# Ledger of designs, part 80: peptides against a protein of PDB entry 5B16

Target 1, 136 residues: chain A of PDB entry 5B16
Amino acid sequence: TPSRINHNERLEFLGDAVVEFLTSVHLYYLFPSLEEGGLATYRTAIVQNQHLAMLAKKLELDRFMLYAHGPDLCRESDLRHAMANCFEALIGAVYLEGSLEEAKQLFGRLLFNDPDLREVWLNYPLHPLQLQEPNT
Target 2, 136 residues: chain A of PDB entry 5B16 as posed
Amino acid sequence: TPSRINHNERLEFLGDAVVEFLTSVHLYYLFPSLEEGGLATYRTAIVQNQHLAMLAKKLELDRFMLYAHGPDLCRESDLRHAMANCFQALIGAVYLEGSLEEAKQLFGRLLFNDPDLREVWLNYPLHPLQLQEPNT

## One batch from the design tools (peptide; made by RFdiffusion4, then SolubleMPNN)

Design b2_p21_3_s2 (from b2_p21_3, 12 letters changed)
Fold by OpenDDE base, seed 3:
Structure b2_p21_3_s2 (fold): chain B 136 residues (1-136), chain A 21 residues (1-21)
Amino acid sequence: as target 1 above (136 residues)
Amino acid sequence: SKERLEELRKKILEELEKLAK
């Protein structure tokens, strides 16, 4: 039986893959004229630790980190890295206990503050069989 | 509308470009 630490690390592993996948799929469908290099660049930008930490901050995970792990986080870079990992674990847990759709909704909601941008981002399917023209 | 969609796509890219810097 794995320890709680192992469970969290496993969730991070899963969440990392989910975030990567969701980002890839949405970029792919939303920007059909964007070449691979551009897709890769924007994906990297979205999933980088600094950005994920900002998303985590929207969920106030920084308050949790400072309370629970303050003694171990003496540098901002350490906090950022830990927050990014925590965010990945959260997404992993949402996927595991809920669904990919729920993970998609949460992630998309955090990606953009503008509701119109959220709507456009989230309107694109995560599976080819769900592909249909969006309302224009 | 298609124009609105393109506008929103552009805005998304602008946000992503900020992240990529």
Scores: peptide ipSAE 0.661, ipTM 0.943, DockQ to the pose 0.775; fails the geometry check
Fold by OpenDDE base, seed 1:
Structure b2_p21_3_s2 (fold): chain B 136 residues (1-136), chain A 21 residues (1-21)
Amino acid sequence: as target 1 above (136 residues)
Amino acid sequence: SKERLEELRKKILEELEKLAK
């Protein structure tokens, strides 16, 4: 059995991919007129450590990190990085033990506090441009 | 409505633009 550290690193790896995928898919459908460069820019903004750390804070992972690793996370940047990794591991675990849908719901709930924005993000209804596109 | 949806898309984009800075 892998060590807890190794297991968490594997979960981070999986979670990173899940977060990247979900972000990409939702941006793609929600903004059909947005160019690739814009899609990439906003994806980067969403998945960057600073933002993931903010999402992690909503789950009070900062308290967890300080409790478990306080002395090792005295620097803000170190804490942010650790929180981002922990968040990725969490998403990875949710996907692994649950489903992509559950990961999607959790991620979406954290992305937006506004319930209307959350609803649109999660359901990304088809834009007229998408409805007019031929099947490829 | 379609108009409401466009407004919400715009608001989401505004939030994302803030993150991108």
Scores: peptide ipSAE 0.659, ipTM 0.944, DockQ to the pose 0.825
Fold by OpenDDE base, seed 5:
Structure b2_p21_3_s2 (fold): chain B 136 residues (1-136), chain A 21 residues (1-21)
Amino acid sequence: as target 1 above (136 residues)
Amino acid sequence: SKERLEELRKKILEELEKLAK
């Protein structure tokens, strides 16, 4: 069995893929008029370390990081990078221990403060039956 | 409604544009 450090890095690896996938899928279905370049730009914006660190702060991971790694996180950039990695590991853990749906729900809830925007984001991609309904 | 959905899509896009700077 790998060490705690190795385990966290593995979870980060998994979480990175999950975040990328969820972001890609939701952008694809939510914005059918966006070209590939636009989709890629917004995906990058969503999954960049600075943004993921902001999401991590909503979960109070900053307090955790400072407690565990305070001496190494004196710079804001170092803290952001560490928080982003920790957030990815968390998403990876949620996916691994739970499901993609649970990861989707958590991620979506953090992406937007506006509940209406959350609902729209989380509803994409639509179920095939929903796609067939008029006035979607 | 479909109109409301389009409005919300627009708002989401605005939020994403802020992130993209």
Scores: peptide ipSAE 0.649, ipTM 0.941, DockQ to the pose 0.809
Fold by OpenDDE base, seed 2:
Structure b2_p21_3_s2 (fold): chain B 136 residues (1-136), chain A 21 residues (1-21)
Amino acid sequence: as target 1 above (136 residues)
Amino acid sequence: SKERLEELRKKILEELEKLAK
């Protein structure tokens, strides 16, 4: 039986892939005219530790981290990294025990505070370019 | 509307650009 730490690391591994996948898919469909370089840039921006840590803070994971690991997190960068990892593990757990849809909804709710932007991100209509090529 | 959707797409990009710096 793996330790709790090993389990969390495995969840992080899974969550990392889920976050990157969801980000990629939503960017791809939402911005059909955006070139690959732009897609990659924005994906990196969304999934970077700094941003994921901010999302984690919305869930008050910082309080959790300080409660559980405070003495070992003496630098803000360490805390951000840990929070990002914890966020990924959370997404991984949501995917594992729930569904990709649930992970998508949670992630989307955190990405944007503006409900209109959130709605478009989560429930965008197909762009005319995609209507012409629905299989791509 | 189509115009509203494009506006929202633009706003999303603006938010993402802020993240990308």
Scores: peptide ipSAE 0.652, ipTM 0.943, DockQ to the pose 0.816

Design b2_p21_3_s3 (from b2_p21_3, 12 letters changed)
Fold by OpenDDE base, seed 5:
Structure b2_p21_3_s3 (fold): chain B 136 residues (1-136), chain A 21 residues (1-21)
Amino acid sequence: as target 1 above (136 residues)
Amino acid sequence: SAARREELLARIRALLDELAA
């Protein structure tokens, strides 16, 4: 039986993939004229630890981390890394126990504070040229 | 509308540019 730490690492692994996938799909459809390098740049920016930690803070995971690990996370960089990992594990858990749709909705809600931008991100109309591509 | 969508996409793009900087 895996330890709690082992289980969290597995959830983090899954969540990392889910976040990466969702980010890739949405960028691909939203910006059909953007080259691969540009898509990759935006993806990296979205999934980087610093940004995921910011999203985690919206869920007040920082308070949870400081409560649970305070002295071990006294450095901002350590806290950021831990928060990013915890965020990934959370997304992994949402996907595992819920669905990809639920993970998408949660992620989208956190990505944009502006509801109009959130709506475009979550419910993107396909470009006419994208109709010849898989609609997944 | 298409125009509104393009405006919103531009705003998303701007936010992503800031994030990538």
Scores: peptide ipSAE 0.684, ipTM 0.950, DockQ to the pose 0.848
Fold by OpenDDE base, seed 2:
Structure b2_p21_3_s3 (fold): chain B 136 residues (1-136), chain A 21 residues (1-21)
Amino acid sequence: as target 1 above (136 residues)
Amino acid sequence: SAARREELLARIRALLDELAA
């Protein structure tokens, strides 16, 4: 049985992939005319540590991190990085123990404070041309 | 409506642009 630290790192690994995948899929469908470069730019922006840390704050992970690792996180950048990692681990855990749908819902709920924007993000109609693409 | 959706997409786009800046 792996240590808790190892387990958390593994969850982070999984969560990183889930976050990136979900982000990619939603961007792809929401912006069918956007070129790859634009999609990649938005994806990077969404999954960057600073942004994920912001999402983590909505779950009060900052309080958790300070409680658990306070002395080691005296620098804001260190805290941000740790929060991002913890957020990824959380998403990984949600996917692992639940489903991709549950991870999607959680992530989407955090991405947008505006419920209308959230609805569009989560429940997008597929463009007719997108329907013609296999495995999409 | 389609118009409403386009409006919302534009707002999302704007937020993403801001995030990417």
Scores: peptide ipSAE 0.676, ipTM 0.949, DockQ to the pose 0.854
Fold by OpenDDE base, seed 4:
Structure b2_p21_3_s3 (fold): chain B 136 residues (1-136), chain A 21 residues (1-21)
Amino acid sequence: as target 1 above (136 residues)
Amino acid sequence: SAARREELLARIRALLDELAA
């Protein structure tokens, strides 16, 4: 049985993939006319540590981190990085223990404070061109 | 409506642009 630290690192690994996947899928469907470069740019922006740390803050992971690892997180950059990692681990755990749908819902909920934007993000209709490509 | 959706998509794009800046 892996240590808690090792387990978290593994969850982070999984969560990273889940976040990347969800982001990619949603961007792809939401912006059917956006070229790959634009999609990649937005994906990078969404999944970058700085942004994930912001999402983590919504879950008060900063408070958690300071409580659990305060002495090691004196620098803001260290805290941000740790928060991002923890966020990924959380998403990984949600996926592992729950489902991709649950991870999707949690991620979407955090991505947008505006419920209207959240709804569009989470419940995107397929574009007519995408309907012609069901295997996509 | 379609118009509303497009408006919301535009707002999402704006937010993403800000993140990407």
Scores: peptide ipSAE 0.688, ipTM 0.950, DockQ to the pose 0.894
Fold by OpenDDE base, seed 1:
Structure b2_p21_3_s3 (fold): chain B 136 residues (1-136), chain A 21 residues (1-21)
Amino acid sequence: as target 1 above (136 residues)
Amino acid sequence: SAARREELLARIRALLDELAA
């Protein structure tokens, strides 16, 4: 039987891919005129450990981390990394047990506190140029 | 409206710019 740690690492692996995919898709559609470099920059910013840790904090995962691993997380960077990993594992679990849509909804709710911005992120209409492209 | 959407997109861009800084 695999350890819980190994299981979490596997979920993290999956979640990392899901977060990156969702981020990529939304950026691609939201900003049809943005060049690849800009898209990559925003993606990196969104999925970086520091930001994911902030999202994790909204779920109070820091409280869990301190309870379970406090003595081992003396450095802020260590806590941030652990929280980011935990967040990825959570997204991975949501995708695994639920769906990509559920993962998208959860991620979007956390990305933006402003409901108007959240709505645009989650429910963006296709740009007219995108409608003209066969691969979109 | 289209104008409202563009405004919201601009705000998203601003947030992303801050995040990427």
Scores: peptide ipSAE 0.689, ipTM 0.950, DockQ to the pose 0.847

Design b2_p21_3_s4 (from b2_p21_3, 10 letters changed)
Fold by OpenDDE base, seed 3:
Structure b2_p21_3_s4 (fold): chain B 136 residues (1-136), chain A 21 residues (1-21)
Amino acid sequence: as target 1 above (136 residues)
Amino acid sequence: DEARRQELLEKILELLEELAK
């Protein structure tokens, strides 16, 4: 039986891929005229530790981290990194135990506070077979 | 409405630009 640390690291690995994939797919479909360089730049911006940590804060993961690892997270940068990893592990767990759709919904919900922007982001399918006419 | 959708997409891009700084 793997250790708790092993479980979290594995989930983080999976979650990292899921976040990367979801971000890539949505950017690709939302912005068909955006060049590859722009797609890559915005993907990097979305999945960077600083941003993921901000999303994690919306779930109050900072409180959790301080409770569990307070003595080891005295630096703000350390906390951000840990929160980002924890967020990835969470997304990985949602995907693993739930579905890609559930992971998409959670991630999209956190990406935007504005419900209109959130809706636009989430309306695009994750596969061409799921394509529907865009909302007008 | 497509016009509204495009407006929202532009707002998303603006937010992404800020993140990319």
Scores: peptide ipSAE 0.689, ipTM 0.950, DockQ to the pose 0.832; fails the geometry check
Fold by OpenDDE base, seed 4:
Structure b2_p21_3_s4 (fold): chain B 136 residues (1-136), chain A 21 residues (1-21)
Amino acid sequence: as target 1 above (136 residues)
Amino acid sequence: DEARRQELLEKILELLEELAK
């Protein structure tokens, strides 16, 4: 329905910003010696459609998309793009209905299969040079 | 400890490098 489509597009808009923000914050604090170019490159890599689609697959959104839109998503690239958008909408919904913290936790959980890497990503101590920097 | 943390951070960077290719 038009209203549902509009709602999903709005959630996607919000989720895109949330994913971008979370990625930026974590990269910034975890890697204080990285130059801006490196930070930007890695952020792009994390939030690119093909990667978000991979994260979406962990939530079985591929099965969901094929169930809902199968005939229109016969090509890998089409499915990937749709999955990325759906993932953003999901993150947007988690933020909207829950909190930024919940979105952060979900995103971090999906980013790494290794629990040790997740812990480092999610629970970063402030670098000495960052003690006076805003973190919210 | 810090050494372990740095090791893990390096692993994260390695993964990110692969994503960035």
Scores: peptide ipSAE 0.685, ipTM 0.951, DockQ to the pose 0.885
Fold by OpenDDE base, seed 2:
Structure b2_p21_3_s4 (fold): chain B 136 residues (1-136), chain A 21 residues (1-21)
Amino acid sequence: as target 1 above (136 residues)
Amino acid sequence: DEARRQELLEKILELLEELAK
């Protein structure tokens, strides 16, 4: 329905910002010697539709998309874009209904299958404001 | 573009691997 679509688009809008923010913060602290251009490049690599679609695939969102929107997804690129948007909406929903911390944990778990890398990503020191406001 | 994306991700992973040591 139009109302559900609008809601999903709003969640996508929110999720896009959350994904970008989390990525930015983690890159900033993980790589203190990396210049702005490098940080931006890495952020783009992480948050681009192609990568988010891969993360979405881990959640089997591709099956959902084909089930719900199959006729409209005639190209692989269309599917990837749709999956990325759906992933953003999911992150937005997790943030909205839960917290930034929960969104962070979900995103981190999907980013890295290696538990050692995941731990480094998730547990690197953050600014006190992020630590003090886990639900913002 | 796909090769470029993969290269960037691998670089990030490599850096994280070093941090994990």
Scores: peptide ipSAE 0.173, ipTM 0.775, DockQ to the pose 0.078
Fold by OpenDDE base, seed 5:
Structure b2_p21_3_s4 (fold): chain B 136 residues (1-136), chain A 21 residues (1-21)
Amino acid sequence: as target 1 above (136 residues)
Amino acid sequence: DEARRQELLEKILELLEELAK
């Protein structure tokens, strides 16, 4: 049986992939005019540790992290890094125990505070658009 | 409706631009 630490690292691994995948898919379909470079740039921006840490703060993971690892997280940068990893683990857990859709919903809700922007992001018809994708 | 959606997409893009800086 893997240790708790190992389990969290595995969840982080999974969550990292999920976040990257969701981000990629949404960017791809929401912005069909963006070139690959733009898609890659914005994906990086969304999934970078600093941004994920901001999302984690919305879930109050900072308080959790300080409680669990306070002595080791005296530096703000250390806290951000830890929060980002924890956020990825959380997304991984949501995907693992729930579904990709649930992970998508959670991630999307955190990405945008504006409900109108959130709706556009979350409710974009990805599947129907996939049907329109040419087979090349 | 579509026009509104496009407007919102542009706003999303603007936010992403800021994140990318």
Scores: peptide ipSAE 0.681, ipTM 0.951, DockQ to the pose 0.874

Design b2_p21_4_s1 (from b2_p21_4, 13 letters changed)
Fold by OpenDDE base, seed 5:
Structure b2_p21_4_s1 (fold): chain B 136 residues (1-136), chain A 21 residues (1-21)
Amino acid sequence: as target 1 above (136 residues)
Amino acid sequence: SAKRREELLAKIKALLEELAK
C-alpha cells in the first residue's frame, strides 16, 4: 500500500508527462513552421518549474504550501519548487480522475489570462499539412 | 478571421518568447 507521499510523487510523475504532452501538442499545431529547436525552447519555457509555480499561484497553492510546509519553505526557491511539483501532481490527478480534456482545459485556462489567446491555444485550427498527417 | 488568428498567434509567440528568456 503506497503512502500518501508516494501517491503524490506518482501523481507528479504522471502530471509531468501530461503537462509536457499537452504543451508539445499545442505548440506543434500552433506553430507548424517553427523548427524543432524553437518548439523545444518554448516547451521548456512553459514547463519549467518557475513557470509552473506561477500557474500554481493562480490556484492559490502557495497558501496551501505555506500552511502545510511553511517552515520548510522559507526560501522563495524552495517554495517555487514545491509549488511546481504540486501543480504537476494536480494536473496528474485531474487527468487520472477526470480526463485529458479536463487537464487540457485547466492548463490552458491558467496559461493565458487573455481569453482570446486562450481560445486560440485550446481550439486551434489545424494547418492543411497537419490535416494530411495520418496520426492527427 | 484568419487575420485575427494570426495576430493572436503572434501574441502567443511573444509571450512564449518572454518566458524563454
Scores: peptide ipSAE 0.667, ipTM 0.945, DockQ to the pose 0.864
Fold by OpenDDE base, seed 2:
Structure b2_p21_4_s1 (fold): chain B 136 residues (1-136), chain A 21 residues (1-21)
Amino acid sequence: as target 1 above (136 residues)
Amino acid sequence: SAKRREELLAKIKALLEELAK
């Protein structure tokens, strides 16, 4: 049986892929005229540790991290990295035990505080030229 | 509406641009 650490790292691995995938899909469909470079730039911005840590803070993972690993997190950068990893693990767990849809919903709720922006992100209408693309 | 959607997309893009700085 793998240790909790190994399990968490595996969940993080999975969650990283899920976050990357969801971000890519939504950007791709939301901005059909945006070139690859722009899509990549926005994706990087969304999935970077600093941003994921901010999302994690909305779930009070900072309190959790300080409780569990306080002595090892003396620097904000260390805490940020740990929070980002924990967030990825959480998304991985939601996907694993739930569904991609549930992961999408959670991620979307955290990405945007504005409910109108959130709605567009989560439930965007497909452009007519996108109709032939996979339903993802 | 299409107009409202475009406005919201513009706002999303603006947020992403700020995040990318």
Scores: peptide ipSAE 0.670, ipTM 0.946, DockQ to the pose 0.833
Fold by OpenDDE base, seed 1:
Structure b2_p21_4_s1 (fold): chain B 136 residues (1-136), chain A 21 residues (1-21)
Amino acid sequence: as target 1 above (136 residues)
Amino acid sequence: SAKRREELLAKIKALLEELAK
């Protein structure tokens, strides 16, 4: 069996794809008139290490990281990168053992503190020009 | 309402624009 570290790396790989996919889908439906460049810019902003680390902090993963890896995370950039990776692994695990819907809900709850904004992000009405597109 | 939704979308966009800086 693979080591725990190797398993986490695999989960991170999966989680990275899930985060990218969910972000892409929501942006596509929420902003039907936004050009590809704008969509890509927002996606990059959402999935960048700095932002994912902030989401990870909401789950208190920083405390976990300091406990498990403290001496190796003396640099802020190292901690941020590690937290982002850990967050991706977590999303990967939620998808793997749960569902895409569960991953979506968790990610959405962390993205927006405002319940009204969260609701729009998670449960968006389809634009009339999107009727021929898949639901996800 | 549609108007309320548009307002909320504008707020989301503003947040994303700040994040993208």
Scores: peptide ipSAE 0.670, ipTM 0.946, DockQ to the pose 0.865
Fold by OpenDDE base, seed 3:
Structure b2_p21_4_s1 (fold): chain B 136 residues (1-136), chain A 21 residues (1-21)
Amino acid sequence: as target 1 above (136 residues)
Amino acid sequence: SAKRREELLAKIKALLEELAK
């Protein structure tokens, strides 16, 4: 139904912003010596459709999409794009119905298979130089 | 430890660089 489609698009809109924000924050804290260009490059890499689709696959959203849409997603690129959108909508929903923290945890769990890397990403302890930065 | 953290950060960076290709 058109109403449901619009709802999903709205969730996607929100989720896109949440993913972008979370990614930016974590990169900023994890790499205090990395210049803006590098931060932007990594952010783009993380939030690109291909990568988000990969994360979506970990949640088996590909199976869901094929079930729900099937013939409309016959091309891999179409499926990838749809999965990325679905992932964004999911994150948006988690943020909307839950919290930013919950969205962060879910996103972080999917980003890294290595638990040590995941922990570093999720906790992003402040670098000594960052501790000295003004809060304004 | 700080050393361990730096090692892990390096690994993250490596993964991100690969992803950015």
Scores: peptide ipSAE 0.670, ipTM 0.946, DockQ to the pose 0.834

Design b2_p21_4_s2 (from b2_p21_4, 13 letters changed)
Fold by OpenDDE base, seed 4:
Structure b2_p21_4_s2 (fold): chain B 136 residues (1-136), chain A 21 residues (1-21)
Amino acid sequence: as target 1 above (136 residues)
Amino acid sequence: AAERRQALLEKIRALLDQLAA
């Protein structure tokens, strides 16, 4: 069996894809008139390490990382990167052990502190024009 | 309801703009 480190890296790999997928889907449906460039810009902003690290902090992963890996995370950038990776691994694990829906809910909960915004993000209606593209 | 939702979408958009800046 893979080492714990290897397993975590694999989970990170999976989580990265899940985060990007969820982000893409939600942006696509929420902003039907936004061009691809704008969608890509927002996606990048959401999934960038700096932002994911902020989300990770909401889960107190900073405390976890310092506890588990403190000596190796003396630099702020190192901590941020590690937190982002850990966050992705967490999402990957949630998807793997649970479901995409559970990953979606967790991610959405962390993305927005405002419950109204969270609701809009999580519960988007399909745009009439998007209904013509059922395979997307 | 539609107006409310649109306003919320605009707020999301604004947050994303800030994040992307």
Scores: peptide ipSAE 0.686, ipTM 0.947, DockQ to the pose 0.907
Fold by OpenDDE base, seed 2:
Parts: sequence; C-alpha cells; structure tokens
Structure b2_p21_4_s2 (fold): chain B 136 residues (1-136), chain A 21 residues (1-21)
Amino acid sequence: as target 1 above (136 residues)
Amino acid sequence: AAERRQALLEKIRALLDQLAA
C-alpha cells in the first residue's frame, strides 16, 4: 500500500493531466480560429500554479493547507505551489472516483465567477467544421 | 443569440489575456 504522500502525488499527476486536457479541449472548441500559439498561451495561463492556487482558494484549500502544513508553508510561494498541487490532486480524485464530466463541471465552476461565461465555457456549440472531426 | 455568444466569448478572451499578461 502506497503512503499517503505517494498517493497524493499520484493524484496530482493524474489531476495535472485532466486539468490540461480539459483546458485544451475547451480552448480548442471555443476559439476555432485561434492559432496553436495562442491556444498554448491561454492554456499555460490557465494551468499555471498561480492561477490554480487562486482556484484552490475558492475551495478554501489555503485554510486546509495552513492547518495541515503551516510550518512548512511560511512563504507565500510555497503555499501557492502547495495549493496548486492540492488542487490538481483534488481534480485527479474527482476524475478517479467520479468521472471526467464531474471534473469538468467542478473546474468550469471555479474558472468563471460569471454564470454566463461559465455556461459558454461548459456548453459551447460546436463549429460546423469541428463537427467534421468528431474524434478531435 | 450569435451576437450574445460572441460577446461572451470576447469577455472570456479578455480574461484569458489578463491571465496571460
């Protein structure tokens, strides 16, 4: 049986992939005319530790982290990194124990405070040309 | 409807630009 630390790191690994995948898919469909460079730029911006930490804060993971690991998180950068990792682990766990859809819903809910923007992000109509590539 | 969607996409784009800055 793996240690709790090992398990959490494995969840982070999984969650990182899920977050990146979801981000990539949504960007791809939402911006069909945006070149790869632009898509990559936005993806990087969304999945960077600083942003994920902000999302984690919405779940009050900062309070959790300070409670559990306060002495080791005296630096704000350390806390941010830890929160980002914890967020990834959470998404990984949601995917693992639930589904990609559940992970998508959670992630989308946190990405946008504006319900209208959230709706567009989560429930975008596919471009006619995109429909020609159903496996993409 | 299309105009509304486009406006929302532009708002998303703007937010992403801010994140990427």
Scores: peptide ipSAE 0.676, ipTM 0.946, DockQ to the pose 0.848
Fold by OpenDDE base, seed 1:
Structure b2_p21_4_s2 (fold): chain B 136 residues (1-136), chain A 21 residues (1-21)
Amino acid sequence: as target 1 above (136 residues)
Amino acid sequence: AAERRQALLEKIRALLDQLAA
C-alpha cells in the first residue's frame, strides 16, 4: 500500500494539471484578443507557488501545515512550497472524487473575493468572435 | 450589460497584471 505521502504526491500531480487546465481555459475565453504570450504570463502568475499558497491560506491550510510539518517548515519559502503542493493535492482530490466542475467552482471562489469578478471568471461566456472560430 | 462585463474584465486584468508583476 502506498504511503500517504506517495498518495499526496500523486494527487498533487493530478491537481497541478487541473489547475493549469482550468486557468488556461478561463483565460482563453475571457481574453479573446490577448496573444499567447499574455495568456502564458497570466497563467504563470496564477499557478505560481506564491499565489497558490495564498489561496491555500484562505482554506487555513497553513494551520494544518504547521501542525503536521512545523519543525520542517522554518522558512517562509518552504511553507509556501508545501502549501502550494497541498493546495494542488486538494484540487486533485476534488477532481478525482468529485468533478472538474467542482474543482472549477472551488478554485474560482478562492481566486476572487469580489463576487462580481468571481461570476465573470466562473461563467466566462463565449465571445461572439470565439463562436466564429473553427473547431480545430 | 456588455459595458459592465467589459469593466469587470478590465478589473480582472488589472488584478492579473498586479499578480504578474
Scores: peptide ipSAE 0.686, ipTM 0.947, DockQ to the pose 0.851
Fold by OpenDDE base, seed 5:
Structure b2_p21_4_s2 (fold): chain B 136 residues (1-136), chain A 21 residues (1-21)
Amino acid sequence: as target 1 above (136 residues)
Amino acid sequence: AAERRQALLEKIRALLDQLAA
């Protein structure tokens, strides 16, 4: 039986990929005229440890981290890194036990506090040119 | 509706710009 630590690391690995994928897909569709460099910049910004840590705080994972790993998280940077990893593991678990759609919904809800922005992010219409791509 | 969506996209982009700064 694998250790719980190894399990969490595996979930983190999976979650990292899921967050990266979801972010990439949404950016691609939302900004059809944005060049690759711009897409990559926004993706990096969204999935960076500092931002994921902020999202993790919305789920009150900071309280969990301090309780479980307080002695190892004396530095703010260490806490951010741990929070980001924990968030990735959570997303990985949601995908694994649920679905990509559930992971998408959770991630989107956390990304934007404004419900209008959240709606655009989650339920974006395809650009007319994107609709034509399959036929090209 | 299109104008509203565009405005919302611009707001999203502004937030992303802030994150990328």
Scores: peptide ipSAE 0.680, ipTM 0.946, DockQ to the pose 0.868

